# Peptides against a protein of PDB entry 8BZL: the designs that were tried, part 106

Target 1, 228 residues: chain A of PDB entry 8BZL
Amino acid sequence: SYDRAITVFSPDGHLFQVEYAQEAVKKGSTAVGVRGRDIVVLGVEKKSVAKLQDERTVRKICALDDNVCMAFAGLTADARIVINRARVECQSHRLTVEDPVTVEYITRYIASLKQRYTQSNGRRPFGISALIVGFDFDGTPRLYQTDPSGTYHAWKANAIGRGAKSVREFLEKNYTDEAIETDDLTIKLVIKALLEVVQSGGKNIELAVMRRDQSLKILNPEEIEKYV
Target 2, 242 residues: chain B of PDB entry 8BZL
Amino acid sequence: SRRYDSRTTIFSPEGRLYQVEYAMEAIGHAGTCLGILANDGVLLAAERRNIHKLLDEVFFSEKIYKLNEDMACSVAGITSDANVLTNELRLIAQRYLLQYQEPIPCEQLVTALCDIKQAYTQFGGKRPFGVSLLYIGWDKHYGFQLYQSDPSGNYGGWKATCIGNNSAAAVSMLKQDYKEGEMTLKSALALAIKVLNKTMDVSKLSAEKVEIATLTRENGKTVIRVLKQKEVEQLIKKHEEE

## One batch from the design tools (peptide; made by RFdiffusion4, then SolubleMPNN)

Design b1_p14_7_s3 (from b1_p14_7, 8 letters changed)
Fold by OpenDDE base, seed 2:
Structure b1_p14_7_s3 (fold): chain B 228 residues (1-228), chain C 242 residues (1-242), chain A 14 residues (1-14)
Amino acid sequence: as target 1 above (228 residues)
Amino acid sequence: as target 2 above (242 residues)
Amino acid sequence: APEAAMAAAEAAAR
């Protein structure tokens, strides 16, 4: 008999599979997102890539559309499924509505997908949290975070993964209007935040920047070192 | 660890739906939400637990949702489940408006969602929604209304009620202080603050931890208003002076 | 399926 109900309530009202999925996220590489005035920045901790592994295949930051990108913490295989679904939805929206998705819209789509997997027969929750950043059509920068339960919120700055607590504490102290006054200052803020948990400087950081009316740019290690 | 029934739609030997009861237990751990019906309006008051400095201030209300021009709700329980249900409520209300060219009656909207909740308790393979809702509304049939629904799909109309943490104590206080036929919106607001001050496990009630929405009628139109922080502060101050 | 019930409820609301 296939035990059809994977995610069920405990006697004390807990969804243990969702909580355990959140624990899987906490074991993931640290990701940080910051919303600036006219820029959004994602930073991710690079895991030590095995010497024989192609670095191209270990990217933690991906584009969902021209105006939206995502970083995640947790199970990479689960993330691929979510990313692919989100990309299809972004394209479908462009075809149907004739406009790109808002960052909130695609976040809500991803959140709804995750929630359904917490309430579906024979399915476990996704073991990922995501930081979703981008620009709405009006040019407003947005940052959203979602977790395995399907909850989502808008943030000025946030972090997920194993170092999230320390990074968040740093951001709570250092995120000010002055700290994000320029694009360069915003990038510096993200790098400094990640350096709270990442050892050995810019070589272990993946950084992506999206400016207003520009495509996603992944910074090379040399560009990152200029900020450090 | 108590072995619990992991089957979502099966009666126990005692005739209990354990997954529904466990969903209700989850709601008991959620922030307190209360509703009070007055002669000249209806209100929702909800505990705000998630105060984070880095949250984007775009969200005016965390726990109170406008459903249409004549209805709002508050939620206690799993936020992701609540988002699904509140979106469904909005869709049902809009479809009705498009079909009949008039707003959906309050009880009919509540019933439609309750049927969905009930289905998740009867048709196998999915867990119940871990959410209770309070609904406030106005319609031409019954005027101002307050409803409560739970994970079972059961609902009822109320003069005053509470869901979430310490709901039983809150309901007891409401029963003592609610004056039938004499409740103004002003007195209801004062009562809401009084009850929240006693039921919230905080040393001092602050406006940052409380969300309040009122539903009134002005010039033949429904007005749903979320109180500003300053207005809530004034209500708290008045209560402390009494 | 509950999804079918939700869809049916949505359809009945139409």
Scores: peptide ipSAE 0.019, ipTM 0.547, DockQ to the pose 0.098; fails the geometry check
Fold by OpenDDE base, seed 4:
Structure b1_p14_7_s3 (fold): chain B 228 residues (1-228), chain C 242 residues (1-242), chain A 14 residues (1-14)
Amino acid sequence: as target 1 above (228 residues)
Amino acid sequence: as target 2 above (242 residues)
Amino acid sequence: APEAAMAAAEAAAR
């Protein structure tokens, strides 16, 4: 039926709508996540904010809870739906379990949500990948990635979006124990990784840092330039 | 290629949502709507195309809708879709007021509608809304605000923007003439007239073809006012004298 | 369903 969105298997066993949603992600602004020793860092390529656009409304890094934040690549409107659902779940978990979510738990929730949209008739996949970072209650830093299929994995470092390949190649070469030995070095690693694909330096980077037992901090452009 | 153009909003092989893009294209042919944020207020200016002398109801505003005491919007696109969305905005705002005994923050109202728009792009059996909106409002959190939303459910805050016919040209003009930090409502009104005069496919801008609403704060209350035709005429006259 | 999405959007606006 032409009137219903349906994700079906191709004759060769592919879920084309999921693959095409992944293509939508590849068109998104680049996001990078790095897990340090006692820090998690998210960086996002700032699309050239149109002159007269309010930068406040263009943020690509958001908090899900006090201990969890995410960046995404792909369809912004789709991301907002996922973010809202995740926030509700984080709050619900606090009320029912009396503890904040683990980063893995909320990632699994998001992944399950995405998966359902790949299997349910009348729904298309979400056109987003997400990097989810934070701290578990025990103080362990975590980084997870989700894609449109609803798969998720834990990472030391990863990237999503249009420049993800180049950024990942950089991270594969430069992510070492020495490179994340300090919080500042970890931040520097993220910035350097983004600079592989971002033109015009620190002005086009959004950077967020979460340290153990601290709230999410979004760095201002001046703070970012100190690491360049 | 053609199979993806006529179907329920699904991804193309290249990851595009063609039904959303086509909805946006349709909006590009709709009447022009402008929004300009000033230090002391915010305005909407919209092209009035349906000037039928025989219309019994003098719709004071064809394209500008009051949403609540603190917000208004203008619409570009399919009129029936616009009516549905503007009604929904009013309902959301009233439900919030009832629940919290405070007016809904501007961005929350915009976001709520944008989530609806997004849903119509994700769920089967529905087409995207063929409507873009400009929102003006005031709240205690951010003061005067201007937002734009599109059929995808994406939105952004703006100092000045345009939707509908010749929107790209209008935005270019706004970028050139908008003075950040120095924009008064008076200067914003003048700028709106200037841009409309250049972007509307009319030989001469007339007050009958333009709707303007302003949102200001007076004595701690929001005032939404649709300009009278005489006031618009005066603005046009001033522009012609410059 | 779009109604469910509207309801969810309405719920999220609350």
Scores: peptide ipSAE 0.030, ipTM 0.638, DockQ to the pose 0.027; fails the geometry check
Fold by OpenDDE base, seed 1:
Structure b1_p14_7_s3 (fold): chain B 228 residues (1-228), chain C 242 residues (1-242), chain A 14 residues (1-14)
Amino acid sequence: as target 1 above (228 residues)
Amino acid sequence: as target 2 above (242 residues)
Amino acid sequence: APEAAMAAAEAAAR
C-alpha cells in the first residue's frame, strides 16, 4: 500500500494537512513586507548564523525577476522549489508575452502551484508562506502574501512566521501615510517592526529594498544600523 | 506508533515531518564526517567503521567519493541511499559538463541534489533519504567551498562542520578552535584529527579508522587527494605529541 | 513522483 500523503477533508470540513503546514510556517523565521509610496521593503529575521556558517548560503530573500522579489517563512527546501518554478515562469512570461510579469500574476502562479499540492494525492502541501513584492510595469508598488493553502491577498504591510502576530500588531498601529512618506521612513518602519521580535538589533536582520525602476538591493549590516 | 510517524510525506499537527527527523536520527548513528575549509584548500575527514580483514577489495575510501575533477563528498547515513545519491551527483555533474562545456558550479550541484532530497520528502510512495552529505569543491566563482546537506533538502555553506555520530560535539569543538582567516590546510588537518580523536568512540585513534581527503589547487588545476595511511599516522602522532 | 523530481532536478541542474 503506497502510503499516500493524503490531504483530505475532516468531517468538520478542515484540511488538516494545510493547517499543519501553516504550523510549519509559524515555526519559521519572521519575515515582514511593507509597501511604501515608491518603494517595497522586505525584512527577515536572521537566525543566528552559526559562527562557521557561510552567510551567502543563508538567504531568505530571493529575486524572482528584476521587478519581483520574495521572502518566505517555513521550510527552506520547499521554498527553493517554489522560487525555482516562479523564476522559470517569470522568464517564460517575458519570452511569450514580451513583458515582465505583474506582481499579481506571479503571486497567482505561486498560489496555484501551492493549491495543486493541497489537492493532489501523493503530495503534501508546501510548508511555506511567502511575501511577494515588486513593481508592475506602470510603476505601482505591490505586496502580496501567500500561504500553504494557495490563498493570496494584496497588503499594505504584512508579516509571516514565528513573530508575525507581534509584527502585524506593530504595523497596524504604526503604518500611516506619514510613516511611509519617504523611502527612508518606510525602511525604518520595517526595521522597527522586526525589532519587536528580533533580538540583538540590526545584526540579525536581512533587509531588501526595491525602489521604482531600480533593482533589488540587499542592505548590508552597516546600512541597516543607520536606520536603527 | 505515533499518528504521523509512519507516513513519509505528512505534516504532524506541530508542522513537523517526522520521517525526515527520523532520517536525521539515523544519520546521528552513522560514522562521523568532518569538513574544514582552509585558505589554501578544503578537506574531508571520515570515520571508517568497516575494517573487516576478510574484505577482498581494500576500498581506499569507503565514505569519500570523488564527484568530478573539482568536487568530492563524504556521506553519513544509509550506505545504499548514499550510493544512489553519489551516483546521481556524478550524473548531474557530467550532464552539466556536456551541456555547457565547463564544470558545474559547486553550489549548483549541491542544490540539484537537495531538490531531489526535498522531493522525497514531499511526494508520497517513498521515504526520505537517510543520508547527509558534506561537499568539498572548487569553482571559479567562489573558490574553495564546503557544503552540508541533510535529508530535508536543506543545505548550507560552512567554514567547518560535522555530520554523523557526535556531530554536535564536533561542531562545538570546531567552533572553538577554528580561526577565521588564519586556517591553513595544515592547520585544518591537525584540527580534523583533534576533533575526530575526541568524537570517535575509540580509545585510541588509528589511521585505519580514518579517511582524509584534501582538495587543493596546483598549477590552475584542482587536485583531490586521499591521504595515505602513513600520512594519517603522522598526523595522529603529531597530535599525540601536543 | 520522486523519479520525476530527480529528472526535473537533473534538468534544472542543466
Scores: peptide ipSAE 0.032, ipTM 0.638, DockQ to the pose 0.027; fails the geometry check

Design b1_p14_7_s3 (from b1_p14_7, 8 letters changed)
Fold by OpenDDE base, seed 3:
Structure b1_p14_7_s3 (fold): chain B 228 residues (1-228), chain C 242 residues (1-242), chain A 14 residues (1-14)
Amino acid sequence: as target 1 above (228 residues)
Amino acid sequence: as target 2 above (242 residues)
Amino acid sequence: APEAAMAAAEAAAR
């Protein structure tokens, strides 16, 4: 069956392995990203950590560089490969160009990497979507999303993973200029959006904030609860 | 028969490259892109399918890409593949400029990419690019030009053509209404709207669903301009009044 | 061959 072929076209013009990779993403924990005026915020659903699992080891939000961070949905092992390559590229860019990457640049790099894994029959697509946020050198906040196909777009707000539809519907209704007027309101918007799909409140949310000219900050549960 | 369907670099007993054909089928489901050559310019008109409220408005064009100062393209098919190819086009154009200290001729840029596309059908066991492109450009050799390329690496020059959804019907309409030698950019724009209105699977054409770019010459320089939504609305309104 | 061609193009654009 054509569905068993890695990265080949079906007779009807579908790449089934890419579509199936997208299904893997839909099974992943929900991630949300919102671009504010002077802030970018990533939120991720914390999977119920098995009682014996060290909570410290499961970070779903990763820094790619000082000015860029990424959340993902889907296969964690695949994500590690992408993250590592992206980090190397960020460092390489700093060395060769003497400036940090733009958020678009690193997104395009990741997207191109993903696309290449859809081109050869010897490789399967990455089973991940990613939300990439950060600041360009000019201080402009950016949010990008990539999927297993290597497609990428810039967003004001977006979500990926199992609860993405509900979260996006919420954001479409509630993302306004007033809702992102302040950093705190932007953070609150992300939390409210995640609470549409996350049970048990702020304890099951991982939240990362990057403000203009500031480093990535992971909020602790107590800080998150202040916004609920 | 099934063995030939799964391999990209193997001819069927009938001499067919099924993966190339299937890539073309994928393009048939993509948004419609039109190109029309006029005496005083060339245009691309593309269907916008991805209208989401949460998209960042900073995108000049979703489907039309500036390649250099003298060329632009539109894409039909897999967006990720298109991004790779459009980036490659830009790189080829820049390398040529650096090497020869002049802009790459339009056809040479098209050919260079087509060679890459062809290679993906012949070498390495990789799938073809699921992308067709329309190219618009100006050079000192041939003036205004319109080209089309497909996943096989074939290309051709056109006075008017269409790729993507309902492309065959669009081409038929273009053949009927295109006036050779008398086509102005203004008339070409009107024709583009007329054809899109009939070929897009929408009851009413809206400016939100259409991207249009024009390439003209002003004061000895090429000008590539994406029409504003208001300008597209005016074109649609004018068509509805006729 | 196609990867080499693309790689060469990418290298020139950096």
Scores: peptide ipSAE 0.013, ipTM 0.556, DockQ to the pose 0.062; fails the geometry check

Design b1_p14_7_s4 (from b1_p14_7, 9 letters changed)
Fold by OpenDDE base, seed 2:
Structure b1_p14_7_s4 (fold): chain B 228 residues (1-228), chain C 242 residues (1-242), chain A 14 residues (1-14)
Amino acid sequence: as target 1 above (228 residues)
Amino acid sequence: as target 2 above (242 residues)
Amino acid sequence: DPEKAYEEARERAE
């Protein structure tokens, strides 16, 4: 009997497959997102890239559109599917609505996709959480998080993955208006937050920055070290 | 624990996809396949198993498949699954060529297949493919390339890597001996023989048990060549002398 | 088209 009903309620009302997918996320590399005043920053823990592996193919931060970026924790292959679907939607939106998506819109789209996979027969949940950052067309910076269940919320700052708890605790203590007063301070906050769980050094952090009306910028290790 | 072994690919309580892991385990028992990227080319070297004297057709390549004019792959794992995936790769490449009137970029072909693999880990009624692949290719965007993909649908670009039996040991050897920026195809071939000699559980490496393909650029065209047994013998002999 | 590719992959997996 092919159990078509993969995600079902337990007697006590739990969706175990969703919970287990969340456990998969917790095993993922740590990602952090911070919304500044006029900047959004994503940082991801770099797992020691195997010596012979091409770093180009190990990126954890990707653009969904010119105004939206995403980092994730969990299953990389699952993330790729979500990213591809999101990119298509972003382009479709531009064609049909003649405006880029809002960060909330694309987050809701991704969340809806994830939710469907928690309710559809013959499908397991996505084993990923995502931090989605960007700018709305009015220039407002946004940060959203999604989880395997398809829930999403807006955040000032948040973290996902194996070190998320520690990073969140750090952010709760250190995220202030003063700490995000400038772009550089915002970047520094992200780096400091990641350093709570990552060994010191710019080589262990992937960092992406998006400023208003600017494209996604991936910082190189040297640029990151300037903030350490 | 056993309940998750026989069912559709679902998460364990610990967040693991055991069916994917088991597929990877199956690959560990397959013949060794190596890929090495050089400055002037890329190669695949694979263990040839099942040399049966009664085979009517001399299969020149059991493990290495030409995908298009610019790409080839090697497979470790279940043969039937490999056949399905290699055919799919060829179809994807052909459709792209027909649609865009240019060869598919290497990474795009790899990604397309990886999405298929991933789907087989997420949708019910299907098991993961019990196959890992090494891809070699050339395109105008990144030049010579080497990729590895696994049953999960994950992939990565590599300078050198190994799949199949004793892959971990092979990778360790490659890490030790691979000279970044200085690797010629000639040196890569020598390295491949060296690693295979150590990873294959054979007392003596023979040309009959090794398949090697090289991908190079000549006069603005990609050339994929499977080495003749005599050429492989020469490589083995050279290694034995050193 | 990533969406088309995904849908095709989905159909094959279903």
Scores: peptide ipSAE 0.007, ipTM 0.620, DockQ to the pose 0.030; fails the geometry check
Fold by OpenDDE base, seed 4:
Structure b1_p14_7_s4 (fold): chain B 228 residues (1-228), chain C 242 residues (1-242), chain A 14 residues (1-14)
Amino acid sequence: as target 1 above (228 residues)
Amino acid sequence: as target 2 above (242 residues)
Amino acid sequence: DPEKAYEEARERAE
């Protein structure tokens, strides 16, 4: 029944609700992801945390599994749903296949979930894009991006959210083999990229690092300042 | 008619969910609710607007709801929506207790409700809940906690916060006067009265117009107590003397 | 269980 369709094609072939969901993403806090040689790094713009807000509850970077983490831009509540579903899938995969998910696998899962919400009657698209980083079992670092449409691609580096254009332009100019030669240089690249759109240095940046065979590490402000 | 039902909460061309924003706007006109976290407890203070002499039952707590032995909440917004959500919170908490034989962690309960709220913003034929909530609680993981949730399904933890009428002004005052790490429940109560006195659209703050609940730990048990009118009067009097 | 919670929320929303 046409009456239940939230996401429909326009006469010119556009899915307006998907496009509008992408606009919601563009209003989100900026997130950046960079794949290094043996490291993946996620950085997120910290919205000025209200003085009385508990920082624990404002995290924009989350683990999906031991080998996969995600940053997002857009609607936080929508993101929580996607994160929860992804976490369950990661655990299910470990149980049924007896191996952790590949980064591509979980990305595809998330992408498929998003796509379904663009085609299902009575559902609006998710208002989020995500950067998904991690390591495959073979130790290969991976970075993927998903958008509200359910499309996903692999990247060397990418950005999402309100400052994404500026950050991407920076990365296009500065992402070189030399710039990611070491873990520290890779981290520095992410910080520099975020500083294109974030004012006042390390205090307004959340940074997560995952190295090969290591768990996700969230850097504290003092650690971030060392790279600034 | 069905066309409107399927399009209740959709993205605008600029990526906004207007129904969620409108729900938040409605909440901005609701009675003021405050939450303050202290070292030795947490409190909720809520404006009581519906004081009618002809009310058959004097509700001891119109705006503050006990959820379980370790958690309570206050609501700003549509009362009917609040009743549905508070009932749901109780059910979720009870189901968890039955399943795991331990109380649900505070944040998990908040998250569970927030997922429901979010769903009502994403699925067709549903409108957002016109309710924001403040949650107070204690659990073994994080101790005393204060959370705020809104119609979008977003939530956050707070040291002190306010929802409803004049919430922005209240939050500003809380930011100025809240002493992080040094807040006692006694000081928190005084602060609550101070903020309410300035933010409520009343000529004079009276105990009949304010509901206050405290959550403390006594002998390893959580105690949720709604302050008696006399206690609130004393707090108001003390504030007036300062 | 996040999945269960989600499905329950979905069912309530439907």
Scores: peptide ipSAE 0.006, ipTM 0.697, DockQ to the pose 0.030; fails the geometry check
Fold by OpenDDE base, seed 5:
Structure b1_p14_7_s4 (fold): chain B 228 residues (1-228), chain C 242 residues (1-242), chain A 14 residues (1-14)
Amino acid sequence: as target 1 above (228 residues)
Amino acid sequence: as target 2 above (242 residues)
Amino acid sequence: DPEKAYEEARERAE
């Protein structure tokens, strides 16, 4: 059956393993990214951490470098591999080019990695989509999305995971220049977008903010509640 | 041309990795392993199923393995797979020590193995490892730690958790009785016995069927100790008297 | 080096 072959086209031109990997992404926790004027914001749905689980080990938002961070939806173990390779590339770029990566560059790197795993014999696709945000050296905020196929695009705002459709619909309606006029408004937009699919307010949201020339900041629940 | 063996873990139409799920199912039939984090230590308690009196080698611990001076693990699942993974853990820890002249941090060791597990779910010609592990350890970064990993390569830190047979019931009991911030090693040991007594499919809990290891700090050194049978008997007796 | 570890893991999987 064509659906059991890792790297073959179906008669109708489909790569079933890539499509099925996309289904794995749809089962993942919802993540949202928004590009503001001088801020990028990532929000992730917190799955109810088991009562006895250490929250430190359940990170859905990761720094790739000082100027780039990533959220993902799908297989956590797959994501760890991608994150590690991306981090190595970011450091390598700093050493060889003497500048940090652009957000587009590292996105392209990740996308290329994913694409290779869709075409290489004996490998399955990565079961993850990613939102990659950060600042270029010129201070321009960027947001990119990648999927299991290795495609990537730049976005003003986007969402991935199980609630992505609803969040995206909300963003399409509410993302305006006025809505992102300030950093606080941008953060509020992300929270409101996530609340479309997340129940019980700020306790179930992980939020990360990166401002121009600042390090990634993860907001605590109290800080999130101020925007609710 | 290494013929990539046709047996690769692939996605189902629903986005599931069935081989990983089946491996996890196999672990559910294995003996119960518990881990409990306390303020002054961490412990592993494991069901001992194979009590063969004729075994020449007094295996001090069938299911609990010392990894280095600061870490130990327990295993649930396929024994042969467990042996491979525990050996790999020891090698990783040793290589790190040689390279950096300091012990490997606990989470880094766990992550390194989890990356191997993940690889066996993504690369062709390999099956997932049919093993879940509980890790106990101490390092200077986070102190006493307890981790759990599964065949997918996922892992997490825990205050208390269980793998193997009746793990869901055990976890429920741990959630009810675990007192955050107030757990002593003594109380953790008592809790372990309580949970094992209810989750093991035996009429009466005996010391012969239970292995317990504790990890503590004494004079700035990590001490990993497997409890003697007499000590376990005393714990069981105390539980029966309550 | 996580990349080296990954490559080693891959080689072992291979």
Scores: peptide ipSAE 0.009, ipTM 0.621, DockQ to the pose 0.031; fails the geometry check

Design b1_p14_7_s4 (from b1_p14_7, 9 letters changed)
Fold by OpenDDE base, seed 3:
Structure b1_p14_7_s4 (fold): chain B 228 residues (1-228), chain C 242 residues (1-242), chain A 14 residues (1-14)
Amino acid sequence: as target 1 above (228 residues)
Amino acid sequence: as target 2 above (242 residues)
Amino acid sequence: DPEKAYEEARERAE
């Protein structure tokens, strides 16, 4: 089958399919990640769930392993594929290496997967960016971002999706050592950052917290309101 | 011409590989990378464009990668493609070490990757890598070495060269100022700063925007060192005083 | 050979 290369260079050196995938990400709900001293926090904008949709079914924050979680912006169906593969890799790593993945390792895995889809026949790029947070085995908190191209970087704080620019601008101004001195302050920072783009307060925010040596905790709306 | 833009890398009626040319165009817009060979070492100097306050400082070098104990490279072009290729370089080097119980010769490592690049220009359904690389290294066969490779899989050895933005102008400057047989690492560093100052589209060269790595031999061992920001600042200051 | 290198790279990427 003449699998047409879907992602090709333009005459001016652009990969339009990757750029268009990035546009798909920009249409997605906003997600924010912040690395604190002993905490990592993910926040996501909740789209107004249709009255008949089970709010529990649209989780934009998911665990990849006990020590790693991910939020994404963009195509939900694409995200599911990436999440599933990442989970399998996390389990495989635990079996073969007898240690959990580092956050960097699993990020690199996801990034490599995305990159392959920009270069493989008959495949389009993934229409997702992801924020990947967690703890390495030494207890170091980590935050990584990856985009449709397969690039990835480590961040202190970052945002993706529709409101990412505004949220990033807020974080650039407000992310200080003092602002992340405590777990509570770190959580407040994430909430305040999301409130720059999310209307109607804490009801439209999904928040997940991972503390050192603790499992992922998704905060309920009441818990979120305590920080607003 | 448009019909060939949307297909796998195929020959045009004129015998051109447009996808390779377009990949090279992408590299032309990337940050500048310089390589200079000296008598007592080799260096890479790269433009750092991604200066974001929220970046985690854990990454000491964005554009310069250590491949093994005897080799490093810098990249110009698509970052994700670069990450894949640099990982491949590391794997090739490790496999060779395992098989032969000695480090891979520099040119062999470069050639191995170039074969991969070439394959992505020939096999169906793959696009070329949008990356050029500069390689610095030392081996027992040729000593200090500098190589350049492009998306086509072509490579060459160089005394001094440049890839990325304004590479042609940089190469011209290098040709004028490079003194064959008399180049010390110190003079090479000064030359690198001089060329970057002229080729980077910045009003003032700052240490925050430049990454420099040197490869030297000390006591029969290869030493790869990324210069600290303070060291780069000092080099810039010296250039401004001249 | 480039084909082998490609296949090996592909396998490593898969």
Scores: peptide ipSAE 0.005, ipTM 0.530, DockQ to the pose 0.115; fails the geometry check

